# Ledger of designs, part 241: peptides against a protein of PDB entry 3KDP

Target 1, 230 residues: chain A of PDB entry 3KDP
Amino acid sequence: PFLIFIIANIPLPLGTVTILCIDLGTDMVPAISLAYEQAESDIMKRQPRNPKTDKLVNEQLISMAYGQIGMIQALGGFFTYFVILAENGFLPIHLLGLRVNWDDRWINDVEDSYGQQWTYEQRKIVEFTCHTPFFVTIVVVQWADLVICKTRRNSVFQQGMKNKILIFGLFEETALAAFLSYCPGMGVALRMYPLKPTWWFCAFPYSLLIFVYDEVRKLIIRRRPGGWVE

## One batch from the design tools (peptide; made by RFdiffusion4, then SolubleMPNN)

Design b2_p30_7_s4 (from b2_p30_7, 25 letters changed)
Fold by OpenDDE base, seed 5:
Structure b2_p30_7_s4 (fold): chain B 230 residues (1-230), chain A 30 residues (1-30)
Amino acid sequence: as target 1 above (230 residues)
Amino acid sequence: EKEELLKKIKEHLEKRRKLLAAIEQEALLR
């Protein structure tokens, strides 16, 4: 998200505080839970053919899969960001290159896509209004991500939800998201303004996309053992 | 139809701006 902010020169979609909340609050517990996840039954039964090369290949494939999932998460966040800004009068095309004027405190007449002028304070309010939805979008997308992380080859439906710690992680991150979104004072303390409950549903297509992506990937792996998609 | 839609969009944006201005004012008073 931060790289896109720099490259596209758009208003900051996700603040440092929200990033920290993701890393420390929502990602840490799930990551720990994965360490306690039972090894996939198929992995345990298969003897490694070459422990040195097979380990490296598996690590690369895992890294690639997580990278792709991370991209989908980011896309979901940016989608929500662009929708909110569009609802406030800033179309995505208009946001390109706008950061310089957006962040300038002395410019109080930045025009939106419809010719409406925005003060610096108004712009910052709408910017911070995007932080919470972006965060919540990541959390909602992480629901699917956490579920799919339980397995590498088997379908989620085959292995099931046996890891109680992972399930707890899902509730914890959701509770944290709700707390940060709706607790009074979070707008002042964390620059995370309250989110309309309807925005929680904006991320659902991306959660579904991740789930479908992973199931398709796993299906390909099962049909073509030794493929690069593992 | 396009003009009517544009008018509705402008009205919506105006309402949103007023809301943001109110929030801004409250934030400045704190």
Scores: peptide ipSAE 0.082, ipTM 0.649, DockQ to the pose 0.017
Fold by OpenDDE base, seed 3:
Structure b2_p30_7_s4 (fold): chain B 230 residues (1-230), chain A 30 residues (1-30)
Amino acid sequence: as target 1 above (230 residues)
Amino acid sequence: EKEELLKKIKEHLEKRRKLLAAIEQEALLR
C-alpha cells in the first residue's frame, strides 16, 4: 500500500499505525500456524530431497506464503479504497497526483470528480474512513489466503482444518479487526473511524474468487504434476 | 439512462456530505 502511495501520489489508503497492526498483529499467528501445519499426504511419500532442492522448496514456499499473500491482500485493500473514494466523489483517475493538494491544510477547495469542493477537514474524514475498511478487507482476504496456503498441492478439503493454531489465528485476526473498528477511542488513536457492518462483506466475493482459483490450480497440479502452474 | 444515473450519484454524494458534516460536528464537540 505504501509503495503505491508513493508511486501514484494518491491519498494515503492505510495509516502507518494500521500497517504495523497488520504486520505485527495479524501476520504473526498465521505465520506460526503455517510453520506447524501438518505435512501433506504426498510429502510423506517422498524421499528426503537433496539439501539444495530443499532450500529451493523452502524459498518457493516462503515466496508463496509471503509474496503472493501480500500481493493479493494489497489488491483487495486497494479495491476497497477505490470503492470508498468513488462513493465519496473521487474516481480513481482523479486521485492520481492529488496527494500534494489533498494533504495541504491551506487548500480548502479541492474538487472531486463531479466538481464538488472539499475542505481539508472533510478530505481527512474521508481518508480516515478508508483506513478501517481497508484493514478489514485485508483480514477477510487473509482468511482465504491462510487456508489455501496450508498445502501446496492438496485441497483444503483433503488436508482438513486439524491445525488448532490456524483456527485460533483466524479468530484472533477477526477479534483484532473488530476491536480496532469498534472500540471507543480508536478513531482518535489510530485514525480509524467506525466501520459499517456491510463493509465486512465487501471482501467476501474477492476472497471466494481467490479460494476457487487456488483450488482449481491445485486440482490441475494434482492431475498434471510438473506442469507450468506448479 | 445516463442522466438518471448522474442524478442518483449527485443525490448519493449529497447524503455523504451531510453525514461527513455531522461527523465533523461530533468530533468538534468531543
Scores: peptide ipSAE 0.078, ipTM 0.643, DockQ to the pose 0.017
Fold by OpenDDE base, seed 4:
Structure b2_p30_7_s4 (fold): chain B 230 residues (1-230), chain A 30 residues (1-30)
Amino acid sequence: as target 1 above (230 residues)
Amino acid sequence: EKEELLKKIKEHLEKRRKLLAAIEQEALLR
């Protein structure tokens, strides 16, 4: 998210404090839960081939966990960000290069895509209004990501959700998201304004898409072992 | 039709800006 902010020069979609809350609050317990997750049955059946290359965490698993999941989460968050800004008159194309003027407190006539002028204060309210939904979107997407990360090849339906720590992590993450979204003072402390409950559902299509994509991928892997998709 | 649509969009955006301004005022009073 931060890289896109720099490259595209768009208004900040997610605050640094919010990012820290994700990394420390939402990702820690799930990461621990995955560490204690029972190894996938097909992974356990593979004899350690080469202890030097048998990083128990195959580079592919690492790349999937850190690269692919992060990208999908970012895409979900940015989708929500663009929807909110579009609803407030800022189309995605108009946001490109707008950051400099957006962050200038002396410019009180920044135009949206429809020629409406926005004061600095109004712009910052809209920006901070995006932070909470972006965060919540990441949390909702993480639900799917955590579930799919339990298995490399097996379907979630085959592996099951037996890890109580993972379940606890999902609830803790959701509770944290609700707390940050609705607790009084979070707008001042974290620049996270209260979220309309409807925005919790904006991420669901993405979570479903990720889930379906992963299940299809796993199905392909099962049908074509040793393929490039693996 | 386009002009009418633009008018409706502008009206919607103006209502939203007023709402945001009210939220800001409330936040500043807190």
Scores: peptide ipSAE 0.081, ipTM 0.650, DockQ to the pose 0.017; fails the geometry check
Fold by OpenDDE base, seed 2:
Order: structure tokens, then C-alpha cells, then sequence
Structure b2_p30_7_s4 (fold): chain B 230 residues (1-230), chain A 30 residues (1-30)
């Protein structure tokens, strides 16, 4: 997200605090959960396979999966961001290169795509209005990510939701998202304005996309063991 | 039809702008 922000020179889609909340709050518990689930799965599956080859393949799979899922998460967040800005009069094309003027406190007549002038404060309100749903979008997409990353080869439907730490992580992320979205003072303290409940659903197509992607991937792995998709 | 749609969009955006201005005022009062 931050790289796209720099390259496209668009208004900041996700604040530093929200990034920190994702990295330290929402990603940590899932990472721990996945580590425990892998450890449990490894304990249950360990007949002594060659630990070096299995570890390398597992690390590569995890790295590719997280990289691809991370890209889908970012796309979901940016989609939500662009939808909100478009709803407020800023079409995606108009946002390109707008950051410099957007962030300039002394420019109070930045025009939207329809010729409406926006003060600095109004622009920042819209920007901060995007932070919360971007964050929530990532959390909702992470629900799918957490569920799919349980197994290397098995479908989510086969393994189920047995990992208590994973379930706890899902609740923790959701609770954190709700807290940051609706707690009074978050707009001032964290630049996260309250979220309309409808925006929670904006992420669902991307969560579904991740589920479908991973299920298809796992299906391919199961049908063609040793393929490049592993 | 396009002009009517554009008018509706402008009206919607104006309402949104007024809402944002109200939020700004509330934020300044807090």
C-alpha cells in the first residue's frame, strides 16, 4: 500500500497508525496462530521426513501464499479507498498526482472530479474516512487468509476450525477493528473516523476471491503433487 | 438523461460536502 501511495502520488489511503495496528495488532496473533497450527500439524504428521527439504518447500509455499494474499489484501483495501473517494467526488484518475496539493494545508480549493472545491480540512476528513474502512477491509480479508492458511493441502472444509488460537485471533482482529472504528476519539487520536456498517461488506468480494484462489490452489496441489503451484 | 444524472450526482456531492462540513464543525468543537 505504501509503495503504491508513493508511486501514484495519491492521498494516503492508510495512516501510519492503522498500518501499525495491522502489523502489531492484527498480524501478530494470526502469525502466532499459524505457527502453532503448523507445529501441531507437523507434530501430528511427523513421520521423520527429511526436515531440510520439507522446511524449504514449506517456507517457499508460505512465502508465495503470503505474498499473493498480501497483494489481494492491498487490492481490496485500495478498492474500498477508491470507492469512498469516488463517492465523495474524487475519481481514481483524478487522484493520480493529487497528493502534493492534497497534503498542502495552504491550498483550500482543491477541485474534485466534478469541479467542487475542497478545503484542507474537508480533504483530511475524507482521507481519514478512508483509513478506517481500508483497515477493516484488510481485517475482513485476513479472516479469509487465516482460515485458508491452516492447511498446505487440505481444504478448509476438511480441516475445520479446530485451532483455538486461530479462532481467538479472528475475534481479536474483529474486536480491534470494531474498537478502532467506533470508539469515540479514534478520529482525533488515530485519524480513523467511524465506519458505516455497509463498508464492512465492501471487503467480502475480496475475501471470497482469496478463498476461491486458495481452494483452487489446494485442489491443484492435491491433484498434481509436485507442480509449480506448490 | 445524462444531464439529469449529472445533476443528481452534483446534488449528492453537495449533500456529502455539507455533511463533511458538519463533521468538521463537530470535530472542532470537541
Amino acid sequence: as target 1 above (230 residues)
Amino acid sequence: EKEELLKKIKEHLEKRRKLLAAIEQEALLR
Scores: peptide ipSAE 0.080, ipTM 0.646, DockQ to the pose 0.017

Design b2_p30_8_s1 (from b2_p30_8, 23 letters changed)
Fold by OpenDDE base, seed 1:
Structure b2_p30_8_s1 (fold): chain B 230 residues (1-230), chain A 30 residues (1-30)
Amino acid sequence: as target 1 above (230 residues)
Amino acid sequence: LEEALRKLEELLAELLKKAEELLEELKKLA
């Protein structure tokens, strides 16, 4: 997300507070849940043919999978960001290079894609309106990520949701998202303005995409044990 | 807290601006 922000020079899609909430509030419990997740019985039963090569392959596959999931997660957040800004009159093409003027407090005549002038205060309200749904999008995408990270090889449907810590993590991140989205004062304290409930569904296609991607990946791994899924 | 967050955002914006300038310089060197 940060790279696209730098490259595109768009208004800040994800505030520092939302980043902190993701890193501290949303990612920690999942990380702990993964540490306590029982390794798939099938992975443990397979003796590595070559321990050095098989470990390297597995680490590479995991790294690539997490990198791809992270990319899909970022795309989901940016999609929500662009949708909200487009609904407020800022088309994605117009946002390119706009950050410098957007963040300037002395420029009160920044034009949207339709020629409407936006004051600094109005722009910041719109920006902060993006922070909450971006965060919520990340949380909703992380639902799928947490569920799929439970298993390396087996389908989620095969192992089920037995990890109580994982389930707790899902509830915690959802409760945090609801708290940040609807608790009075969050707009002032955390620069997270209230979110319409409909925005929770904006991330669902990406969550589904991650879920399908991981299930397909796992299916390929099961069908071709030892194959390099590039 | 709001002021601190604002300062942090301003700092991040400044860092991003510097990063962009650096990126532009790198693009000129490439």
Scores: peptide ipSAE 0.000, ipTM 0.233, DockQ to the pose 0.022; fails the geometry check
Fold by OpenDDE base, seed 5:
Structure b2_p30_8_s1 (fold): chain B 230 residues (1-230), chain A 30 residues (1-30)
Amino acid sequence: as target 1 above (230 residues)
Amino acid sequence: LEEALRKLEELLAELLKKAEELLEELKKLA
């Protein structure tokens, strides 16, 4: 998100507080859950043939998978961001290069895509309105991420959701998202304005995409052991 | 907390400015 903000010179899609909430709130429990995740049944049955090379390959595969999932998460967040700004009169094309004028406190006549002028305060309200939905989008997409991280090779449907820490993580991040989105004063304290409940569903297609992607990946790995995807 | 967040925002703004300067330099080299 930050890189796209710099490259495209768009208004800030994700606030600092939101980033901190992701890093400290939503990512910690998943990390702990992965540490306590039971070894896949396949790992225990296979004798390590070459522990040094297999570890390197495994680290690369994990890194690639997380990188791809991270890209899908970012796409979901930006989709939500662009939809909200479009609903407020700022089409995606118009946002390109707008940051300089957007962040200037002395410019109170920034025009949207329809010629409506926006004051600095109005622009900041709509910007902060995007922060909460972006965060919620990340949480929703992390539901799929957490579920898929439980297994490396096996389908989620085969292994099931037995990890209580993972389940707790799903509820914790959802509860945190709800608290930050709807608790009075969060708009002032954290600059996270209240989220319309409908925005929770905006990320669902991307969550589903991550889930489907990982299931397909795992299916390919199972059918072609040692292939370019393992 | 608000002051800390404000300082963090300022630091991020400075980092953004430096990144923009680097991008402009890269654009001049290309």
Scores: peptide ipSAE 0.005, ipTM 0.241, DockQ to the pose 0.021; fails the geometry check
Fold by OpenDDE base, seed 2:
Structure b2_p30_8_s1 (fold): chain B 230 residues (1-230), chain A 30 residues (1-30)
Amino acid sequence: as target 1 above (230 residues)
Amino acid sequence: LEEALRKLEELLAELLKKAEELLEELKKLA
């Protein structure tokens, strides 16, 4: 997410504090949950023919999975960010390179895609309005990602939600998201303005798409064992 | 806590600015 912010020079989609909350708060329990599930799945797997190679492969697969999850989360957050800014008159194309003017407190006439001028204060309100939905979107997408990661090969529907740690992680993330979104003072402390309840649902189509994509991927893997999609 | 968070935000913003400057310098060297 931060790399896209630097490369595209767009207004800050996710505050530094929210990034820290994701990295330290929301990702920790899910990561632990996934580690436990991986350990359980590995116990259920036949004894590795070669423990050293299989361990290395598992570590690489876990690293790739975490990397992919992070990218999917970022994409979901950016989607929500672009939707909010578009609703406020800033089309995605217009945001490219806008950061320099956006962050300049002396420029009070930044034009949106429709020619409306935005003061620095107005721009910062919109920016901070994006921070909370971006964070919440990541949490909602994480729901799907965690459910997806529970099973490497089997459908989520086959194994069910038996992992108590995963369930706890989901509740913790949701509670944290609710706290950061609705607790008084978070707008001042964390630059996270209160989230309209409707924005919680903005990520749902994306979460569903990820879920469907992964189920299709797993279905393909099951039908064609040894394919490049592993 | 709010003051600490503000200070952290300022520090991170400064770090980001420095990182951007370094990236620009690297782009000039590349």
Scores: peptide ipSAE 0.006, ipTM 0.250, DockQ to the pose 0.025
Fold by OpenDDE base, seed 4:
Structure b2_p30_8_s1 (fold): chain B 230 residues (1-230), chain A 30 residues (1-30)
Amino acid sequence: as target 1 above (230 residues)
Amino acid sequence: LEEALRKLEELLAELLKKAEELLEELKKLA
């Protein structure tokens, strides 16, 4: 998000505080939970492999999978961002290069895609309105990410939800998202304005996409042991 | 805390602006 903000010169889609909340609040506990995840039921049944080469391959595959999931998460966040701005009159194409004028306090007549003029204050309101949904979108997508990260081969339905730390992580990030979204003063303190409850569902298609993607991946692994997808 | 956070945001915005300026210079060189 921050890189795209710099490269595309779009209004800031995600505030620094929200980034910190993602890094410290939403990612840390899941990372810990993965470390304490119980061994996948099929891992114990796998034939001995070359521990040096196969560990590296497995780490690379895991890294690639997480990279792909991260890309989907980012897309989900940006989708939410663009939807909100579009609802406020700013089409995606119009946002390109707009940052300079957007952040200028002396310009009170920034035009949207429909010729409506926006004051600096109004622009900041809509910007901060985007921060919370972006964050929430990431959290909702992370639900699916956390669930799928439990296993590499087995379906979630087969492995089950046994890791209490992972479950705790899901509740923690959700609670944090709710707190940041609805607690009075968050708009002033953290540049996160209150979120309509409907926006929680905006990320669900992406969560579903991640879930389906991973289940398909796992299915392929089960059907083709030793394939490149493993 | 709110004031401190606002100040931090302002500082980060300034840093971001400088980074963008550098990026633009790099783009000119590329």
Scores: peptide ipSAE 0.006, ipTM 0.236, DockQ to the pose 0.023

Design b2_p30_8_s2 (from b2_p30_8, 23 letters changed)
Fold by OpenDDE base, seed 2:
Structure b2_p30_8_s2 (fold): chain B 230 residues (1-230), chain A 30 residues (1-30)
Amino acid sequence: as target 1 above (230 residues)
Amino acid sequence: MEEARRRLEELMERVRKKAEELLEELKKLE
């Protein structure tokens, strides 16, 4: 998100505080929960990894985790961001290159896509209004990400949801997201303004997309072991 | 909390500027 903010020169879609809330708040417990996941049912049927040739983290794993899933997560967040800004009169095409004028406190006549002028304060309210829904979108998408990370090859339906700590992690991150989104004072303290409940649904297609994508990936791996998808 | 947030925002702005400078330098090398 921050790279796109720089490259596209758009208003900041995700605040630094919000990023910290993701990294330190919502991701830690779920990540730890994976350490308690049960081994895949076929793990003992697999040949041991060759520690001399097979790196624990290879380019393919990085590409999968950060390049594919991370990209879908980012797209989900940006979708929510663009929806909110569009609802406030800023169409996506109008946001390109707008950052310079957007962040200038001395410019109080920035026009939206409909010719309405926005003061600096009004623009910052809209920007901060995007932070919470973007955050919530990431959390909702992380539900799918956490679930898919349970297994490398087996379907989630084959593995099941037996890890109680993982389930707890899902509830914890959701509860934290709800707390940060709706607790009085969070708008002042964290610049996380309350989101409309409808904005939670903006993430659901992307959560489903990640889940379907990974299940298809795993299906391909099961059908063609040793392929480029593994 | 507001002071800490402000300091963090200032830090992020500095990081952004440095990143932009680096990108411009990279473009000059291409």
Scores: peptide ipSAE 0.000, ipTM 0.254, DockQ to the pose 0.023
Fold by OpenDDE base, seed 4:
Structure b2_p30_8_s2 (fold): chain B 230 residues (1-230), chain A 30 residues (1-30)
Amino acid sequence: as target 1 above (230 residues)
Amino acid sequence: MEEARRRLEELMERVRKKAEELLEELKKLE
């Protein structure tokens, strides 16, 4: 998000505080929960990893995590960001290059896509209004990401949802997201303004996309073992 | 703002601690 903020010169889509809430608040417990996942049915049939030749994190895993799933997550967040700004009169095309004028405190007549002028304070309220829904979108997409990370080869439907710690992690991150989104004073403390319940649904298509994508990937792996998709 | 941030960090730490306690309780039920 920060790279696109710089490259596209758009208003800041996700604040540093919200990033810290993701990294330290919502990601940690779910990540730990994966350590307690039941082994895949075929895990004992696989040869042990050779520590000298086989990297724990290989190029395929990096490509999958950052290059594919991470991009879908980012797209989900940006989709929510653009929807909110569009609802407030700023179409995506108008946001390109707007950052300089947006962040200038002395410019109080920044026009939206409909010719309405926005003061610096009004623009900052809209910017901060985007932070919470972007954060929530990441959490909702992380539900799918956490579920798909349960297995490398088996479908989630084959593995099931037996890991109680993982289920707890999903509830914990959701409860934390709800708390940060709706608790009084979070707008002042974290610049996280309350979001409309409808904005939670902006993430669902991307969550579904991640789930479907990974199930298709796993299906390909099951049909063609030893392929480049593993 | 710094005091509110500090209170939030304290709250997040309490939530984390409670989550860890609940995880330990869930492990005892398994």
Scores: peptide ipSAE 0.006, ipTM 0.282, DockQ to the pose 0.286
Fold by OpenDDE base, seed 5:
Structure b2_p30_8_s2 (fold): chain B 230 residues (1-230), chain A 30 residues (1-30)
Amino acid sequence: as target 1 above (230 residues)
Amino acid sequence: MEEARRRLEELMERVRKKAEELLEELKKLE
């Protein structure tokens, strides 16, 4: 989100505080829960990793995590961001290059796509209104991401949902997201304004897309071992 | 719970301020 913020010069879609809430709050417990996942059923039939040649973090893992899944997550967040701004009069095309004027506190007549003028304070309220839904969108997409990370090769349907700690992690991250979104004072303290409950559903197509994508990927790996998809 | 919440809010406010300062410094480098 920050790279797009800088490159496209758009209003900030996700604040640093919300990023910290993701990294330290909603991601940490789920990530730890993966350490308690059961081994894949075929793991003992695989050759052991060669510690001299095989890296724990390889190009395929980076490509999958950042290049594929991370991009789908970002698309989900930006979709929510653009919808909220469009509902407030700022169409996506109008946001390009707007950051400089948007962030200038001395400019109180920034026009939206319909010619309405917005004060600095009004613009910042709209910006902060985007942060919470973007955050929640990431959390909802992370449900699928956490589930797909249970295995490298086996389907989730083959592995099952037996890891109680992972299930706890899903509830924990959701509860934390709800707390940060709806607890009184979060708007003032964290600039995380409450969102309409309907905004949670905006992320569901992207969560489903991640799940379907990874199941298809794993299916390809099972049918064609040793390919670039693994 | 309320005290822990308040402490967390205060910590996050400090982090927010520092992040905003860093963002302003970044803007100056543009």
Scores: peptide ipSAE 0.000, ipTM 0.256, DockQ to the pose 0.032
Fold by OpenDDE base, seed 3:
Order: sequence, then C-alpha cells, then structure tokens
Structure b2_p30_8_s2 (fold): chain B 230 residues (1-230), chain A 30 residues (1-30)
Amino acid sequence: as target 1 above (230 residues)
Amino acid sequence: MEEARRRLEELMERVRKKAEELLEELKKLE
C-alpha cells in the first residue's frame, strides 16, 4: 500500500499507526499459533532441507507470499479505499497526483470529481475514514491467509481445524480489530474512525478467493509433485 | 495443551500492552 501511495502520488490509504496495529497486533498471535500446528501426514516422506543448497526463504516462498497472496490482500484493501473515496466524491482517476495538494494545509479549495471544494480538515477526515475499513479488510483477508498457511500440500479439509491455538488466534485478531474500530476514543487516539458493520463483508470475496486459489494450488501439488507450482 | 494456551495468553497480553504503549508514543509524536 505504501509503495502505491508513493508511485501513484495518491492520498495515504493506510496510516502508519494502522500498519503498526496490523504488524504488532493482529499478525503476531496468529503467526505464533502456526508453530503448534500438527505435522502434515506426509512429513516423514520428505527429505530434510539441505542447508547448503536450500534457502530457508526460497523463490517459491517469496512468490507465494508477496507475488500471489500479498497482491490479493493489497487489491482487497485498495478496493475498499477507492470505494470509500468514490462515495465521498473522489473518483480513482482524480486521485492520481492529488497527494501534494491533499496534504497541503494551506490549500482549502481542493476540488473533488464533482467540483465540490474540500478544506484541509474535511480531506483529513475522509482520509482517516479510509484507514479503519482498509485495516479491517486486511484482517478479514488474513483469516484466509492464516488458514492456508497451516499446510503446504494437504488440503485444509484433510488437515482439519484441530489446532485450538490457531482458532484462538483467529478470534483474538478479530476481537482486536473490533476493539480498535469501535472503542470510544480510537478516532482521536489512533485516527481510526468507526466503520459501518457492513464494511466487514466487503473483504469476504477476497478471503474466499485466497482460500480457493490455495486449495487449487495444493490440489495441483498433490497431483503433480515437483511441478512449478510447488 | 493448557500450558501452551496459558503461555500464549500471557504473550498476547504482553504484546497488547506493548502495542498500547507504542500507540501512546506515536500519539505524542503526531
């Protein structure tokens, strides 16, 4: 999100505080929970990693994490961002290059796509209104990401949801997201304004997409071991 | 399993506390 903010010169889609809430708040417990996952049924059929040839982080892992899942997560967040700005009069095409004028406190007549003028304060309210839904979108997509990370080859349906710590992690990250979104004072303290409950559902298609995509990937791996998808 | 859960809960509480502290510090910098 921050790279697109710089490259496209658009208003900030996700605040620094909100990013910290993701990285330190919602991601840590779920990540730790994966350490308690049951071994895959075929783990003893795999050769140990060769530390001389096999990198801990290989190109396949980078491609999966950043190139595939990370892109779907980013698309979900940006979709939410563009919808909110469009509802407030700023169409996506109008946002390109707008950051400089958007962030200038001395410019109080920035026009939206419909010719309405926005003061600096009004623009910042709209910007902060985007942060919470973007954050919630990431959390909802992370549900699917956490579930798919349980296994490399086995389907989630084969592995099952027996890891109680992982289930607890899903509830914890959701509860934390709800707390940060709806607790009184969070708008002032964290610039996270309350969102309509309906915005939680906007991320569900992307979570489903991640889940389906990974299950198809795992199915291909099971049918063709040693393929380019592994 | 209960011990692992307890350790996780304790870790979560520490992480939450640290996150709150960081958020307060960030608020002071803004």
Scores: peptide ipSAE 0.000, ipTM 0.257, DockQ to the pose 0.037

